# Peptides against a protein of PDB entry 7SID: the designs that were tried, part 34

Target 1, 151 residues: chain A of PDB entry 7SID
Amino acid sequence: LHMYLMLLKELPGEEYPLPMEDVLELLKPLSNVCSLYRRDQDVCKTILNHVLHVVKNLGQSNMDSENTRDAQGQFLTVIGAFWHLTKERKYIFSVRMALVNCLKTLLEADPYSKWAILNVMGKDFPVNEVFTQFLADNHHQVRMLAAESIN

## One batch from the design tools (peptide; made by RFdiffusion4, then SolubleMPNN)

Design b2_p13_3_s2 (from b2_p13_3, 7 letters changed)
Fold by OpenDDE base, seed 4:
Structure b2_p13_3_s2 (fold): chain B 151 residues (1-151), chain A 13 residues (1-13)
Amino acid sequence: as target 1 above (151 residues)
Amino acid sequence: SKLEEEKQRFLNS
């Protein structure tokens, strides 16, 4: 796990994007890792913080390529699962803050949620609509972070 | 789809 997390952390930002093929290789095991550690708050927080680099890479890629669509789908699947479990109140505020940062980065790459759409239980949720829900989060730090992202 | 299967596994774990 730690080695995998380190690889995620070392992804370059949007100024130096990786080839999409490399991004895909890193994303492939992600859903399984998240599933295995879904109840571990610290691991979930770490995962969400590290995948921020993946979002930055996705925003700089060719949106029309099959690999890009595949990467987007895999990433959104993970984010959607975290959001679903958040709605079920399974995560503490620090994990929710990390999720908000991921959603913020998604909106920076796709402000109109053209591709940034979470599919949860067969239903589509545009990230811009999902994000606004955190403005009413029970924890003040989460609300503050969400508000800063909007303004 | 494969992605849906992975999502379901994550949600049900």
Scores: peptide ipSAE 0.126, ipTM 0.780, DockQ to the pose 0.948
Fold by OpenDDE base, seed 1:
Structure b2_p13_3_s2 (fold): chain B 151 residues (1-151), chain A 13 residues (1-13)
Amino acid sequence: as target 1 above (151 residues)
Amino acid sequence: SKLEEEKQRFLNS
């Protein structure tokens, strides 16, 4: 876990995008890692903070390529799962804060939710619609972060 | 699909 998290943390980000092939390799184990540590709030927060680099990297890629679509799917699978478990009240505010930041970054890359769509239990949820629900979050800091992001 | 299987593993863990 430590080595994997370090790799995610050290991603160069938007200014120096990685080849999409490398992004795919980093995303492959992510669902399994999240599954293993889904009940560990600190690990989940760390993962969500680190995958911000992935979103920024995806935004600089050719969205028409097969590899880009694959990477988007892998990433959205993870975000969708975090969203679903958030709806089931499984995560504390700090994890939800990190999730909101991920959603904000997704909207910056895809303002119209052309590809940023969460599929949960066979249903599609555009990120722009999902994001607005955090305006009604039970924690004031989450509401403030969500409100700040759309102003 | 493979993605759906990975999602379900996460959700069901």
Scores: peptide ipSAE 0.125, ipTM 0.780, DockQ to the pose 0.951
Fold by OpenDDE base, seed 2:
Structure b2_p13_3_s2 (fold): chain B 151 residues (1-151), chain A 13 residues (1-13)
Amino acid sequence: as target 1 above (151 residues)
Amino acid sequence: SKLEEEKQRFLNS
């Protein structure tokens, strides 16, 4: 876990996008890692914070590439799972804060949710709609963070 | 699909 998290942390930002092949390699084990630590709030928060760099890279990539779509799918699968578990009240506010940051970044890259769509239980949920729900979050800091992108 | 399998693994862990 530590080695993987460190690898995620070392990802460059938007200024230096990674080759999509490298992004895919990083995303491959992500779902499994998240699954193993889904009940650990601190680990989940750390993961969500680190994958922000992945979102930025995905936003700068060529959308016509099969590898890009694959990477987007891998990432959205993880985000969708975090969102689903959030709806089930499995995560504390600090994890939800990290998730909102990911969603904000997705909306910056895809304001109209053309590709940023969460598929949960066979149903599609555009990130636009998902994000709006956090405006009504029970925790004031989560609401405030969500509102920053609106105002 | 592979993605759905991974999602289910996540959700069911």
Scores: peptide ipSAE 0.125, ipTM 0.780, DockQ to the pose 0.952
Fold by OpenDDE base, seed 5:
Structure b2_p13_3_s2 (fold): chain B 151 residues (1-151), chain A 13 residues (1-13)
Amino acid sequence: as target 1 above (151 residues)
Amino acid sequence: SKLEEEKQRFLNS
């Protein structure tokens, strides 16, 4: 786990995106790791903080390639699962803060949710629609963070 | 699909 988290942490930022083939290799174990540690708040927060780099890489890539679509799908699957479990009140505010940051970054790359769509239980949820729900979060810091992206 | 299987594994774990 810790070795994998270190690899995620060392991803380059928005300035220099990775080749999509490399992003795809990093995403392959992600769903399994998240599944194993879904009940660990600290690990989930760490994962969400590190995958911000993945969003930045995807936003700067050509979404028409097969590898890009594959990477996009794998990433959105993980984000969708975190959102679903958040709706079921499985995560504390600090994890929700990290998730909101991921959603904010997605909206910066895709403001109209053309590709940023979460599929949960067979239903599609555009990220811009999902994001507005955090404006009514029970924790004031989560509401404040969500409100920053609106204006 | 493979993605759906991974999603369900995550949600049901």
Scores: peptide ipSAE 0.119, ipTM 0.775, DockQ to the pose 0.954

Design b2_p13_3_s3 (from b2_p13_3, 8 letters changed)
Fold by OpenDDE base, seed 5:
Structure b2_p13_3_s3 (fold): chain B 151 residues (1-151), chain A 13 residues (1-13)
Amino acid sequence: as target 1 above (151 residues)
Amino acid sequence: SELEERQNAFLNA
């Protein structure tokens, strides 16, 4: 886990996107890692904070390539799962904060949710619609973060 | 699909 988290942390930011092939290799074990530690709030927070770099890479990639679509799909699968479990009140505010930051970054890259769509249990949820739900979060810091993202 | 299977594994873990 620690080695994997280190790799995620070392990803370049928005200004320096990785080759899509490298992104795909990094995403392959992500769902498994998340599943193993889904009940560990601190680990989940850390994962979500680190995958911000992945979001930035996906936002700057050519959306017409098969590899890009594959990477987007794998990433959104994980984000969708985190969102679903959040709806089930499985995560504390600090994890939700990290998730909101991921969603914010997705909206910056895709404000109309053309590709940023969460598919959970066969249903599609555009991120722009999902994001507004956090404006009504029970924790004031989550609401504030969501509100700042809209303004 | 493979993605659905991965997500289900995550959600049911």
Scores: peptide ipSAE 0.642, ipTM 0.949, DockQ to the pose 0.954
Fold by OpenDDE base, seed 3:
Structure b2_p13_3_s3 (fold): chain B 151 residues (1-151), chain A 13 residues (1-13)
Amino acid sequence: as target 1 above (151 residues)
Amino acid sequence: SELEERQNAFLNA
């Protein structure tokens, strides 16, 4: 876990995107790691903070390629799961803060939710629709962060 | 699909 998290942390930003094949390889173990540590709030927070780099890389890629679609799918699968578990009140505010930052970054990359759509249990949820739900979050800091992202 | 299986594993972990 530590080495994987370190790898995520060391990813370059949007100014220096990785090849999509490298992003895809990085995403492959992500869902498994999240599954193993889904009850560890600190690990979940760390993962969500680090995957911001992945979103930045996805936004710089050709959306028509198979690898891009695959990478998007794997990433959105994880984000969708975090969102769903958030609705089930499984995560503390600090994890929700990190999730909001991920959603904000997704909206910056895809303002019209053309590809940024969360599929959970067979239903599609555009990220712009999902994001507005955090304006009504129970924690004031989460609401403030969500509001800042819209304004 | 593989993605659905991965998500279900996450949701049911």
Scores: peptide ipSAE 0.645, ipTM 0.950, DockQ to the pose 0.952
Fold by OpenDDE base, seed 1:
Structure b2_p13_3_s3 (fold): chain B 151 residues (1-151), chain A 13 residues (1-13)
Amino acid sequence: as target 1 above (151 residues)
Amino acid sequence: SELEERQNAFLNA
């Protein structure tokens, strides 16, 4: 886990995007790692904070490539799961804060939710619609973060 | 799909 987290942390940002093939390799174990540590709030927070770099990479990629679509799908699968479990009140505010930051970054890359769509249990949820739900979060810091992201 | 299987594994872990 620590080696994987370190790899995520070391991922270059927007200034130095990785080849999509490398992004795909990084994303492959992500869902498994998340599943193993889904009940560990600190690990989940760390993962969500680190995958912000992945979102930035996806935003600068060739959106018409098969690899891009594959990477988007794998990433959104994980985000969708975090969102679903959040609705089930499985995560504390700090994890929800990290999730909101991910969603914010997605909206910056895809303001119209053309590809940023969460599919959970066979249903599609555009990120722009999902994001608004955090305006009513029980924790004031989450609400504030969501509200600040509107502008 | 494979993605659905992965997500379900996450959700049911």
Scores: peptide ipSAE 0.645, ipTM 0.950, DockQ to the pose 0.942
Fold by OpenDDE base, seed 2:
Structure b2_p13_3_s3 (fold): chain B 151 residues (1-151), chain A 13 residues (1-13)
Amino acid sequence: as target 1 above (151 residues)
Amino acid sequence: SELEERQNAFLNA
């Protein structure tokens, strides 16, 4: 886990995008790692904070390529799961803060949710619609972060 | 699909 998290942390940002093949390699184990540690709030927060770099890389890639779609799909699968579990009140505010930051970054790359769509249990949830729900979050810091992201 | 299976594993863990 620690090695994997370190790799995620050290990912280049928007200024130096990685080849999509490298992004895919890093995303492949992500769902499994999240599954193993879904009940560990600190690990979940750390994962969400680190995968921000993935979103930034995805935003700089050719969205029409198969590899890009694959990477987007793998990433959105994980984000969708975190979103669903958040709706089920499984995560504390610090994890939700990290999730909001991920969603914010997605909206910056895709403000109209053309590809940023969370599919959970066969249903589609555009990120722009999902994001607005955090304006009504129970924790004031989450609401504030969401509000700042819209402005 | 593979993605659905991965997500289900996550959600049902």
Scores: peptide ipSAE 0.643, ipTM 0.949, DockQ to the pose 0.945

Design b2_p13_3_s4 (from b2_p13_3, 10 letters changed)
Fold by OpenDDE base, seed 3:
Structure b2_p13_3_s4 (fold): chain B 151 residues (1-151), chain A 13 residues (1-13)
Amino acid sequence: as target 1 above (151 residues)
Amino acid sequence: SELERQREAFLNS
């Protein structure tokens, strides 16, 4: 886990996007790692903070390529799961803060939710729709972050 | 699909 987290942390920022092939390699174990540590708030927060770079990299890629679609799917699977578990009140505010940041970054890359759509329980939820729900979050800091993110 | 499997695994882990 530590090694994987370090790899995520060392991801280049928006200024230095990774090749899509490298993004895919990093995303391959992500769902499994999240699954194993879904009950660990600190690990989940760390993961969500680090995968912000993935969204930035996805925004720099050709969205029509198969690899890009695969990467988007794998990433959105993780985000969708975190969102779903959030709705089930599984995560403390700090994890929700990190999730909101991910959603914000997704909206920056895809303002109209053309590809940023979460599929949970067989249903599609545009990130636009998902994001607005955090404006009514029970924790004031989450609401504040969400409110700031729409501007 | 593999993606669906990953979703299921995460949500039901």
Scores: peptide ipSAE 0.311, ipTM 0.865, DockQ to the pose 0.936
Fold by OpenDDE base, seed 1:
Structure b2_p13_3_s4 (fold): chain B 151 residues (1-151), chain A 13 residues (1-13)
Amino acid sequence: as target 1 above (151 residues)
Amino acid sequence: SELERQREAFLNS
């Protein structure tokens, strides 16, 4: 886990994007890692903070390539799961804060949710619609972060 | 699909 998290942390940002093939290899185990540690709030927060770099990297890639679509799908799978579990009140505010930051970054890359769509339990949820729900979060800091992202 | 399997694995863990 720690070695994997280190790789995520050291991932180059939007200024120096990785080849999409490398991004794919990094994303492949992510869902499994999240699954193993889904009940660990600190690990989940760390993962969500680190994958911000992935979104920034994806935004600099050719959105029409098959590899880009695959990478987007793998990333959105994780975000969708975190969102779903958030709705089930599985995560504390600090994890939700990290999730909102991920969603904010997604909206910056895809303001109209053309590809940023969460598929959970066979249903599609555009990120722009998902993001709005955090304006009504139970924790004031989460609401404030969401509101600041819109204004 | 593989993505669907990953989603289910995460949500059912």
Scores: peptide ipSAE 0.311, ipTM 0.865, DockQ to the pose 0.930
Fold by OpenDDE base, seed 2:
Parts: structure tokens; sequence; C-alpha cells
Structure b2_p13_3_s4 (fold): chain B 151 residues (1-151), chain A 13 residues (1-13)
């Protein structure tokens, strides 16, 4: 886990986008790693914070590429799972904060949720609609963070 | 699909 988290952390920002092949290599084990630690709040928070760089990379990529779609799908699978578990009240506010940051970044790259769609249990949930739900989060800091994107 | 497998693995873990 530590080595993988370090790898995620070492991702360059938007100024230095990674080749999609490298992004895919990084994302391939992500879902499995998340599944192993889904009950660990600290690990989940760390993962969500680190994958922000991945979102930025995805936003700068060619959307018509099969590899891009694959990478987007792998990433959205993870985000969708975190969102679903959030709906089930599995995560404390600090994890939800990290998730909102990911969603904000997605909306910056795809404001109309053309590709940023969470598929959970066979149903599609556009990120813009998902994000709106956090405006009504039970924790004031989560609401405030969500509100920053629209104010 | 692989994505479906990943989703199931995550949600059912």
Amino acid sequence: as target 1 above (151 residues)
Amino acid sequence: SELERQREAFLNS
C-alpha cells in the first residue's frame, strides 16, 4: 500500500500531464486497493487526495482515445464506489471532503458531465447531479466546500 | 466487463 500511495503522490500536476499509458498503469490496481481499505477512513482519504492529480491528467487528455475512455472508466468506478458508500454513511466528513474535491475537479474538466458519469449498480449518475447532493451534506464544512464551486 | 468486475469487487468487499 505504501509504495502504491507514494506512486500516486508523485504524479505530476496539470502542468506536466502523464502519457495515458502511464495513467492506465497506475489506475489498473486502484479499484482493488480501494476495496481492500474501504473501511479505513485514513487510507481512503489519502487515496482520494492523491488521485486528484489523476483527474487533472484525465481532463487534459484526448477524449476520443480508447485509452482515455478506459482510464476515465477505471477512475469513475472508484469515485462511484466512494460516492455509493458515502450515501450509506460509511465515511466521515474528512473523507467526504476529499471526495468533493475530486468531484469539483471532474466538473472543472467536464462541466456538463459528458463523460463524468458514475455508474453504480447498473445505473448512471452524472457527476453534476451527484455533486449537488453535497450542498445538503450533514457536515457544515462539506457543504461549504461544495458551495465554493458554484459561488 | 472488467469495469463491472471492479465495481462489484469494491462494493462487495
Scores: peptide ipSAE 0.313, ipTM 0.866, DockQ to the pose 0.924
Fold by OpenDDE base, seed 5:
Structure b2_p13_3_s4 (fold): chain B 151 residues (1-151), chain A 13 residues (1-13)
Amino acid sequence: as target 1 above (151 residues)
Amino acid sequence: SELERQREAFLNS
């Protein structure tokens, strides 16, 4: 786990994107890792903080390639699962804060949710619609972070 | 699909 987390942490930002093939290799085990540690709040927060680099990297890629669509699908699968479990009140505020930061970064790259769409339980949820739900979060810091992301 | 399998594995873990 720790070695994998270090690899995620070392991903470059939006200024120097990785080749899409390298991004795909890093994303392949991500869903399984998240599944194994979904009940560990600290690990989930760490994962969400590190995958911010993936969002920034995807935002700089050509969205029309097959590899890009595959990478988007694998990443959005993980984000969608975290959002779904958040709706089921499985995560404390610090994990929700990290998730909001991921969603904020997605909206910066795709303001109209052309590709940033979460598929959960066979249904599609555009991130711009999902994001507004955090304006009504039970924790004041989560609401404030969401509000700052809009204006 | 593989993505659907991954989604199911995560949500049902």
Scores: peptide ipSAE 0.304, ipTM 0.863, DockQ to the pose 0.934

Design b2_p13_4_s1 (from b2_p13_4, 8 letters changed)
Fold by OpenDDE base, seed 3:
Structure b2_p13_4_s1 (fold): chain B 151 residues (1-151), chain A 13 residues (1-13)
Amino acid sequence: as target 1 above (151 residues)
Amino acid sequence: SELQEQLEKFLNS
């Protein structure tokens, strides 16, 4: 876990995107890692904070390539799971803060939710729609962060 | 699909 988290942390920013092949390689274990540590709030927060770089990399790629679609799918699957579990009140505010930042970054990369769509339980949820829900979050800091992202 | 399986595993882990 530690090594994986370090790899996520060391990802270059949006100014230096990784090849999609490298992004895919990094995403391969992500869902498994998240599954193993889904009940660890601190680990979940850390993962969500680090995968912000993945979103930035996805935004720099050819959206029509198979690898890009695969990467988007794998990433959105994880985000969708975190969102779903958030709705089930499984995560404390600090994890929700990190999730909001991920959603914000997704919207920055895809303002019209062309590809940023969460599929959960067979239903599609555009990220902009999902993001709006955090304006009504029970924790004031989450609401504030969501509001700042809009204004 | 593989993605759905990943989601299912995540949600039920």
Scores: peptide ipSAE 0.541, ipTM 0.932, DockQ to the pose 0.956
Fold by OpenDDE base, seed 2:
Structure b2_p13_4_s1 (fold): chain B 151 residues (1-151), chain A 13 residues (1-13)
Amino acid sequence: as target 1 above (151 residues)
Amino acid sequence: SELQEQLEKFLNS
């Protein structure tokens, strides 16, 4: 886990986008790692914070590439799971804030949710619609974080 | 799909 998290942390941002092949390699174990630690709030927070760089990379890639779609799918699957569990009140505010940051970054890259769509249990949830739900989050800091993206 | 399987594993873990 530690080594994997380090790799996520070291992922370059927008200035130095990684080849999609490298992004895919990094995303391959992500779902499994998240599954193993889904009940660990600190690990989940850390994961969500680190994958922000992945979102930035995905936003600058050619959307028509199969590898891009694959990478987007891998990432969105994880985000969708975190969102679903959030709806079930499984995560504390700090994890939700990290999730909001991911969603915010997605919206910056895809404001109309052309590709940023969470598919959970066969249902599609555009990120722009999902994001607005956090404006009504029970925790004031989460609401504020969500609101800053709107204002 | 593979993604669906990943999601299910995540949610059921």
Scores: peptide ipSAE 0.537, ipTM 0.931, DockQ to the pose 0.907
Fold by OpenDDE base, seed 5:
Structure b2_p13_4_s1 (fold): chain B 151 residues (1-151), chain A 13 residues (1-13)
Amino acid sequence: as target 1 above (151 residues)
Amino acid sequence: SELQEQLEKFLNS
């Protein structure tokens, strides 16, 4: 786990995106890692903080390639799962904060949710619609972060 | 799909 988290942390920022092939290789284990540690709040927070770099890479990629679509699908599957479990009140505020930051970054890359769509239980949820739900979060810091993101 | 299977595994883990 530690080695994988370090690899995610070492991803370059928005200004220097990785080749999509490299992004795909990093995403392949992600869902499995998340599944193993879904009940560990600290690990989930760390994962969500690190995958911000993945969002930045996806936002600058050619969305017409098969590899890009595959990468988007793998990433959005994980984000969708975190969102779903958040709706089931499985995560504390610090994890929700990290998730909001991921959603914010997605909206910056795709303001109209053309590709940023969460598919959960066979239903599609555009991120711009999902994001507004955090304006009513039970924790004041989560509400504040969400409010700052749309202004 | 494989992605759907990944999601289900995550949610049911």
Scores: peptide ipSAE 0.536, ipTM 0.931, DockQ to the pose 0.919
Fold by OpenDDE base, seed 4:
Structure b2_p13_4_s1 (fold): chain B 151 residues (1-151), chain A 13 residues (1-13)
Amino acid sequence: as target 1 above (151 residues)
Amino acid sequence: SELQEQLEKFLNS
């Protein structure tokens, strides 16, 4: 886990995007790692903080390639799962804060949610619609973070 | 699909 998290942390961001093939290799184990530690709040927070670099990288890529679509799909699957479990009240505020930061970064890259769409349980949820739900989060810090992203 | 399988594994783990 530690080595994998280090790889995610060291992923180049917006200024120096990686080849999509390299991004795909990093994303392949992600869902499995998240599944193993889904009940560990600290690990989930760390993962979400590190995948911010992936979002920044994906935002600078050519969206027309098959590899880009594959990478987006793998990443959004994980984000969708975290969001779904958040709605089921599985995560404390600090994890939700990290998730909001991911969603914020997605919206910066794709403000109209053309590709940033969460598919959960066979239904599509555009990130811009998902994001607004955190404006009504039960924890004041989550609401504040979400509000800062809008204003 | 592979993505659906990944999601189901995550949600059912």
Scores: peptide ipSAE 0.534, ipTM 0.931, DockQ to the pose 0.920

Design b2_p13_4_s2 (from b2_p13_4, 7 letters changed)
Fold by OpenDDE base, seed 2:
Structure b2_p13_4_s2 (fold): chain B 151 residues (1-151), chain A 13 residues (1-13)
Amino acid sequence: as target 1 above (151 residues)
Amino acid sequence: SELEEQLEKFLNS
């Protein structure tokens, strides 16, 4: 886990986008890792914070590429799972804030949710619609974080 | 699909 998290942390940001092949390699184990540690708030927070760089990379890629779609799918699957569990009140505010940051970054890359769509249990949830729900989050810091993207 | 399987694994883990 530690080694994997380090790799996520070291992922170059928007300034130096990685080849999609490298992004895919990094995303391959992500779902499994998240599954193993879904009940660990600190690990989840760390994961969500580190994958922000992935979102930035995805936003600058050619959306018509199969590899891009694959990478987007891999990432959105994980985000969707975190969102779903958030709806079930499985995560504390710090994890939710990390999730909001991911969603915020997605919206910056895809404000109309053309590709940023969470599919959870066969249902589609555009990120722009999902994001607005955090404006009504029970924790004031989460609401404030969400609101700063709107203002 | 593979993604659906991954999601199920995540949610049921």
Scores: peptide ipSAE 0.455, ipTM 0.909, DockQ to the pose 0.909
Fold by OpenDDE base, seed 1:
Structure b2_p13_4_s2 (fold): chain B 151 residues (1-151), chain A 13 residues (1-13)
Amino acid sequence: as target 1 above (151 residues)
Amino acid sequence: SELEEQLEKFLNS
């Protein structure tokens, strides 16, 4: 886990995007790692904070390539799962804060949710619609973060 | 799909 987290942490940001092939390789184990540690709030927070770099990389890539679509799908699967479990009140505010930051970054890359769509249990949820739900979050800091992201 | 299976594993873990 720690080695993988270090790789995520050291991933180049928007200024130095990685080839999509490399992004894909990094994303392949992500869902499994998240699944294994889904009940560990600290690990989930760390993962969500680190994958912000992935979103930035995805936004700088050729959106029409097969590899880009594959990477987007793998990433959005994880985000969708975190969102779903958030709806089930499985995560504390610090994890939700990290999730909101991911959603914010997605909206910056895809303001109209053309590709940023969460598919959960066979249903599609555009990120722009999902994001607004955090304006009504039970924790004031989450609400404030969501509100500041829109304004 | 593969992505759906990944999601199911995540949600059911």
Scores: peptide ipSAE 0.452, ipTM 0.908, DockQ to the pose 0.944
Fold by OpenDDE base, seed 3:
Structure b2_p13_4_s2 (fold): chain B 151 residues (1-151), chain A 13 residues (1-13)
Amino acid sequence: as target 1 above (151 residues)
Amino acid sequence: SELEEQLEKFLNS
């Protein structure tokens, strides 16, 4: 876990995107890691904070390539799971803060939710629609963060 | 699909 988190942390920013092949390699274990540590709030927060770079990399790629679609799918699956579990009140505010930042970054990369769509249990949820829900979050800091993203 | 399996595993882990 530690090594994986370090790899996520060391990802270059949006100015230096990774090849999609490298992104895919990084995403391969992500869902498994998240599954193993889904009940660890601190680990979930850390993962969500680090995968911000993945979104930035996805935004720099050819959206029509198979690898890009695969990467988007794998990433959105994880985000969708975190969102779903958030709705089930499984995560404290700090994890929700990290999730909001991920959603914000997704919207920056895809303002019209062309590809940023969460599929959970067979239903599609555009990220812009999902993001709006955090304006009504029970924690004031989450609401504030969501509001800052709009203003 | 693989993505569906990943989601299922995540949600039920």
Scores: peptide ipSAE 0.452, ipTM 0.908, DockQ to the pose 0.955
Fold by OpenDDE base, seed 5:
Structure b2_p13_4_s2 (fold): chain B 151 residues (1-151), chain A 13 residues (1-13)
Amino acid sequence: as target 1 above (151 residues)
Amino acid sequence: SELEEQLEKFLNS
């Protein structure tokens, strides 16, 4: 786990995106890692903080390639799962804040949710619609972060 | 699909 988290942390920022092939290789273990540690709040927070780099890479990629679509699908599957479990009140505020930051970054890259769509239980949820739900979060810091993101 | 299977595994883990 530690080695994988370090690899995620080492991803370059928005200004220097990785080749999509490299992004795919990093995403392959992600869902499995998340599944193993879904009940560990600290690990989930760390994962969500690190995958911000993945969002930045996806936002600058050519969305017409098969590899890009595959990468988007793998990433959005994980984000969708975190969102779903958040709706079930499985995560504390610090994890929800990390998730909001991921959603914020997605909206910056795709303001109209053309590709940023969460598919959960066979249903599609555009991120711009999902994001507004955090304006009513039970924790004031989460509400504040969400409010700052749309202004 | 494979992605759906990944989601189900995540949610049921």
Scores: peptide ipSAE 0.450, ipTM 0.908, DockQ to the pose 0.920

